# Ledger of designs, part 3: peptides against a protein of PDB entry 4X86

Target 1, 56 residues: chain A of PDB entry 4X86
Amino acid sequence: EGPQLLLSEAVSRAAKAAGARPLTSPESLSRDLEAPEVQESYRQQLRSDIQKRLQE

## One batch from the design tools (peptide; made by RFdiffusion4, then SolubleMPNN)

Design b2_p30_7_s4 (from b2_p30_7, 15 letters changed)
Fold by OpenDDE base, seed 3:
Structure b2_p30_7_s4 (fold): chain B 56 residues (1-56), chain A 30 residues (1-30)
Amino acid sequence: as target 1 above (56 residues)
Amino acid sequence: SAAEREREREEELRELEELVKRLQEQQEKE
């Protein structure tokens, strides 16, 4: 699987686990994830959010 | 190389997937 799909899947799974809905539509997310810079930002943010949840 | 950078990105994504998995496990136990 490509980086875009892996990251989008991670976002979706994390949101579901948290009982939340992503504010960004899947289509918009996919488009954003075409840019490596955005991928990195999203990855970092998601990691941070997950770590916070794991500390709850 | 470009191939090395791609592998690094994929590794980072795999690490993220493991974090997601841990989150899922935590939420299921709550």
Scores: peptide ipSAE 0.255, ipTM 0.745, DockQ to the pose 0.379
Fold by OpenDDE base, seed 5:
Structure b2_p30_7_s4 (fold): chain B 56 residues (1-56), chain A 30 residues (1-30)
Amino acid sequence: as target 1 above (56 residues)
Amino acid sequence: SAAEREREREEELRELEELVKRLQEQQEKE
């Protein structure tokens, strides 16, 4: 899978696991995932959020 | 190269998926 699909899947799965809703709408996320620099930001933020949850 | 950077990004995303898996496992135990 390409970066867009992998990241979107990760976001969705993480949100589900956390019992939360993504702050970004699916449509906005799809647009943002077209840009590599935005993908990197999302990846970093998501990693940080997951790590924080794992530390709880 | 561009191809190398893409592979690196994909690897990082796979690592992120593993973190998601660990999160899922943790939440299931709680």
Scores: peptide ipSAE 0.257, ipTM 0.748, DockQ to the pose 0.378
Fold by OpenDDE base, seed 2:
Structure b2_p30_7_s4 (fold): chain B 56 residues (1-56), chain A 30 residues (1-30)
Amino acid sequence: as target 1 above (56 residues)
Amino acid sequence: SAAEREREREEELRELEELVKRLQEQQEKE
């Protein structure tokens, strides 16, 4: 799978695991993830958020 | 190359998925 699909899956799974709902709509997320620079920003933010949760 | 950079990004995403997996395991134990 390409980066867009992998990242969208990671976002969804992380949100579910955290008992949270994504703040960004699926449509907006999909559109944002088409841009590599935005994709990188999401990846970094998601990593940070997961690390914080793992430390709880 | 562009292909190498793409593979690298995919590997980083797989590492992120492992973090997600660890998060899932943590939540299941709580």
Scores: peptide ipSAE 0.254, ipTM 0.745, DockQ to the pose 0.371
Fold by OpenDDE base, seed 1:
Structure b2_p30_7_s4 (fold): chain B 56 residues (1-56), chain A 30 residues (1-30)
Amino acid sequence: as target 1 above (56 residues)
Amino acid sequence: SAAEREREREEELRELEELVKRLQEQQEKE
């Protein structure tokens, strides 16, 4: 799988684990992830969020 | 190269998926 699919899957799985729904629609997320700089921002934010949850 | 950078990003995403897995395991244990 390409980076867009991997990241979108990670977002969905993390949201489910957190008992939440993604704020960004799948269509909007897919579009955002087409831009490398936005993709990087999402990846960093997701990692940060997960790390915070793991520290609880 | 561009291909090397892409592979690097994919590896980072796989590491992120492992973090997600750990989060899921944590939530299941709580």
Scores: peptide ipSAE 0.257, ipTM 0.747, DockQ to the pose 0.376

Design b2_p30_8_s2
Fold by OpenDDE base, seed 1:
Structure b2_p30_8_s2 (fold): chain B 56 residues (1-56), chain A 30 residues (1-30)
Amino acid sequence: as target 1 above (56 residues)
Amino acid sequence: SVLAALAAEVAAYAAGIVEALVAAGRLRLE
């Protein structure tokens, strides 16, 4: 319903902040990070971790 | 707050993935 948190975007921002660059192409890395199974795993882990933090 | 927790988790998780990608030779630090 709301905006979806995208792993590829989060990693891209973090990499930029750290001054990290892809060794090959950003497209190849983005494709891997945008794979549905990877995104779903990220979503599940993020949800779980946030819920744990809210219980603290 | 919920927003603070969300921001912290996104940042921490993304940072960890960046570290893993550097270790895996997909990223380099400049």
Scores: peptide ipSAE 0.206, ipTM 0.710, DockQ to the pose 0.641
Fold by OpenDDE base, seed 4:
Structure b2_p30_8_s2 (fold): chain B 56 residues (1-56), chain A 30 residues (1-30)
Amino acid sequence: as target 1 above (56 residues)
Amino acid sequence: SVLAALAAEVAAYAAGIVEALVAAGRLRLE
């Protein structure tokens, strides 16, 4: 119930910053990125990467 | 600061995913 870093939101913001557009639609891409297993993989990897950086 | 460094990590990670999506043909750079 705490703050959540959503993959779909992070990617959307990064794509806009880079000037990247989806070949289909923003909604279709967001739907794919919002899949629970994809979001969980993102959360786990991000957490792991941050922990590694903090341990350096 | 620590918070600034963490924010940079999040941004870099998202940017890497964008690159992967471009390579996969899901995104196009304009």
Scores: peptide ipSAE 0.207, ipTM 0.704, DockQ to the pose 0.575
Fold by OpenDDE base, seed 2:
Order: sequence, then C-alpha cells, then structure tokens
Structure b2_p30_8_s2 (fold): chain B 56 residues (1-56), chain A 30 residues (1-30)
Amino acid sequence: as target 1 above (56 residues)
Amino acid sequence: SVLAALAAEVAAYAAGIVEALVAAGRLRLE
C-alpha cells in the first residue's frame, strides 16, 4: 500500500538535511543501500521499532 | 554487516519521528 520509502532515500534525505556528504560517491553509496537484503532489514526493523514505541 | 547495522539505526530514528507525529495528531496508522 502507498509509496514505500527506500532506505537509500531515507539516508539521502537525512544526509542532505544535515549537510553530510559521503566519503564515496553518492551513486556508490546509494547502490550499496539499495541492496535487497539491506532494504529488507530496514523495513523489518522500522516495523518492529514503531510497534515497540507505540506500546510504551 | 555494517550496512545492516546502519539500516537498523536509520529505522530507529524514523520510528521516533513517526511516533512523534502520531502523538501530535499529524499521522495515524492504518
């Protein structure tokens, strides 16, 4: 359902807001963050963390 | 892996933002 926020996009937005720059090229960093296993870990952790916070 | 650990930290931060927006009435979970 709805648009999915990719980890690569989340990191990109956060880095931009903070004025942070990668030590590698932005393209190389994005490629690494777009790996399926990394994105899945992000999705699962995000879901878990939101559930925990709502139960506090 | 380092990337997996970073993903978890970013997710935790994002979860905090979502929780705050829900508490403020700007978001609801469906």
Scores: peptide ipSAE 0.091, ipTM 0.559, DockQ to the pose 0.049
Fold by OpenDDE base, seed 3:
Structure b2_p30_8_s2 (fold): chain B 56 residues (1-56), chain A 30 residues (1-30)
Amino acid sequence: as target 1 above (56 residues)
Amino acid sequence: SVLAALAAEVAAYAAGIVEALVAAGRLRLE
């Protein structure tokens, strides 16, 4: 039901691609991004955006 | 293609989040 790519994984990949690093610890950032409410918001937004594109 | 469009959507969304995290002081570009 969730996205195949978790928010934390998506952000991690994008950050690495951009050369961005966390100011504290990667684990702390990952923990925040893995919060269920955050992940659900990501899932809903991504699903909505994809569906909009498919319906264009 | 459909697959290319989906990949672009995921990438754009993740990039936007990274940008927001940099602005919020959680990430730094190096």
Scores: peptide ipSAE 0.204, ipTM 0.700, DockQ to the pose 0.601

Design b2_p30_8_s4
Fold by OpenDDE base, seed 4:
Structure b2_p30_8_s4 (fold): chain B 56 residues (1-56), chain A 30 residues (1-30)
Amino acid sequence: as target 1 above (56 residues)
Amino acid sequence: SVLAALAAEVDARARAIVDALVAAGLMERE
C-alpha cells in the first residue's frame, strides 16, 4: 500500500509480487539493502527518474 | 501526477532489482 521509499521494503514487496524469494535469509538480504550508501543511491536515483518522467 | 509517477517508478525499479538479484543467483522465482 503506497510507494515504498525504503529500498529494502520496495524490493521485498516486488519480490513477493514476482514470486521470488531470497536464497539466503530475508534478513541477510535486507541487511545488504539497508546499507546507508545503497539506500541513499536508491533514493537519489528514484528522485531523478521521477523528475525525468514528469517532464515527459 | 507526482504521486502516480512515484508509485510507478518505485514499482518498476524494485522489479528490475529483483530481476537482477535472480540473475545473480541471490534470489529464485517460484
Scores: peptide ipSAE 0.609, ipTM 0.899, DockQ to the pose 0.701; fails the geometry check
Fold by OpenDDE base, seed 5:
Structure b2_p30_8_s4 (fold): chain B 56 residues (1-56), chain A 30 residues (1-30)
Amino acid sequence: as target 1 above (56 residues)
Amino acid sequence: SVLAALAAEVDARARAIVDALVAAGLMERE
């Protein structure tokens, strides 16, 4: 649907689309991807990349 | 547009992350 601003949700959706699944569990993977530093890094990089694209 | 750019970046980045997770042995493709 709309763009996923949560890394865990974005990855989950992409994984399903790619036919991929975690070797551990969805919950375990989500827990790791929900780490504050990981999520913040994702958001910052996403913002930066969008800004670059808009400047093209 | 910003929204279109956001959607594209999220999708592309998420897909790349999945690839990396597969390569790292944390995910598998069926």
Scores: peptide ipSAE 0.610, ipTM 0.899, DockQ to the pose 0.688; fails the geometry check
Fold by OpenDDE base, seed 1:
Order: structure tokens, then sequence, then C-alpha cells
Structure b2_p30_8_s4 (fold): chain B 56 residues (1-56), chain A 30 residues (1-30)
């Protein structure tokens, strides 16, 4: 529907598109991806990379 | 556009993460 700024949602969507599934459980993987420090790192990196792309 | 750039970056990054998770044995391809 739109670009996912949440890491867990972005990965979930990409996994479905790629035909990939968690070997443990979707809940366990999502819990790890939703950790605040992981999410914040993703958001910061994404922001930086977008800015670089727009400046090209 | 900003939105197009964002969409492209998110898609590419998310796919790379999935590949890494598969490589790490946390995900499998069906």
Amino acid sequence: as target 1 above (56 residues)
Amino acid sequence: SVLAALAAEVDARARAIVDALVAAGLMERE
C-alpha cells in the first residue's frame, strides 16, 4: 500500500513477496524486529539513505 | 519524487534483510 517505515512490517511484506517464512514463528521474529533500538536504527539509516538518493 | 525514492529504498532494503535472514537460517524460502 505504501512504503513501510516500520522494520517489522517492511520485512513481513518483503518476505511474503519473496515466498519466505520464519523458521520459528512470525511472532518471535516480529518481536525481535520491533525492538526499539533495532527499529530506530532502521529508521535513521533509511532517512539518511533517502536523503542521499534525493541529492543525486 | 520523495515518495518514489522512499518506496524504492524501503523495498530494496527490506528484500536485502529477508535475504540475510534466510542466509542466517531464521527464514526459509517456500
Scores: peptide ipSAE 0.608, ipTM 0.900, DockQ to the pose 0.722
Fold by OpenDDE base, seed 2:
Structure b2_p30_8_s4 (fold): chain B 56 residues (1-56), chain A 30 residues (1-30)
Amino acid sequence: as target 1 above (56 residues)
Amino acid sequence: SVLAALAAEVDARARAIVDALVAAGLMERE
């Protein structure tokens, strides 16, 4: 439902759609993806990619 | 549509990350 601006949520949704599951626990993977520095990097890259699309 | 572009980017990027996690042996596809 709508674009996911949280990395952990976006990946979870994509994984479900792709029929992919973590080899570790879902909680363990989510914890890694929820790290502040990882989330911030994701948002910055997403912003950059959107800007590129708008400039095309 | 900016919103549509955002949605497309989110989905594409998330899928790419899943692919990378599978390649890294952290996820598997059924």
Scores: peptide ipSAE 0.595, ipTM 0.894, DockQ to the pose 0.707; fails the geometry check

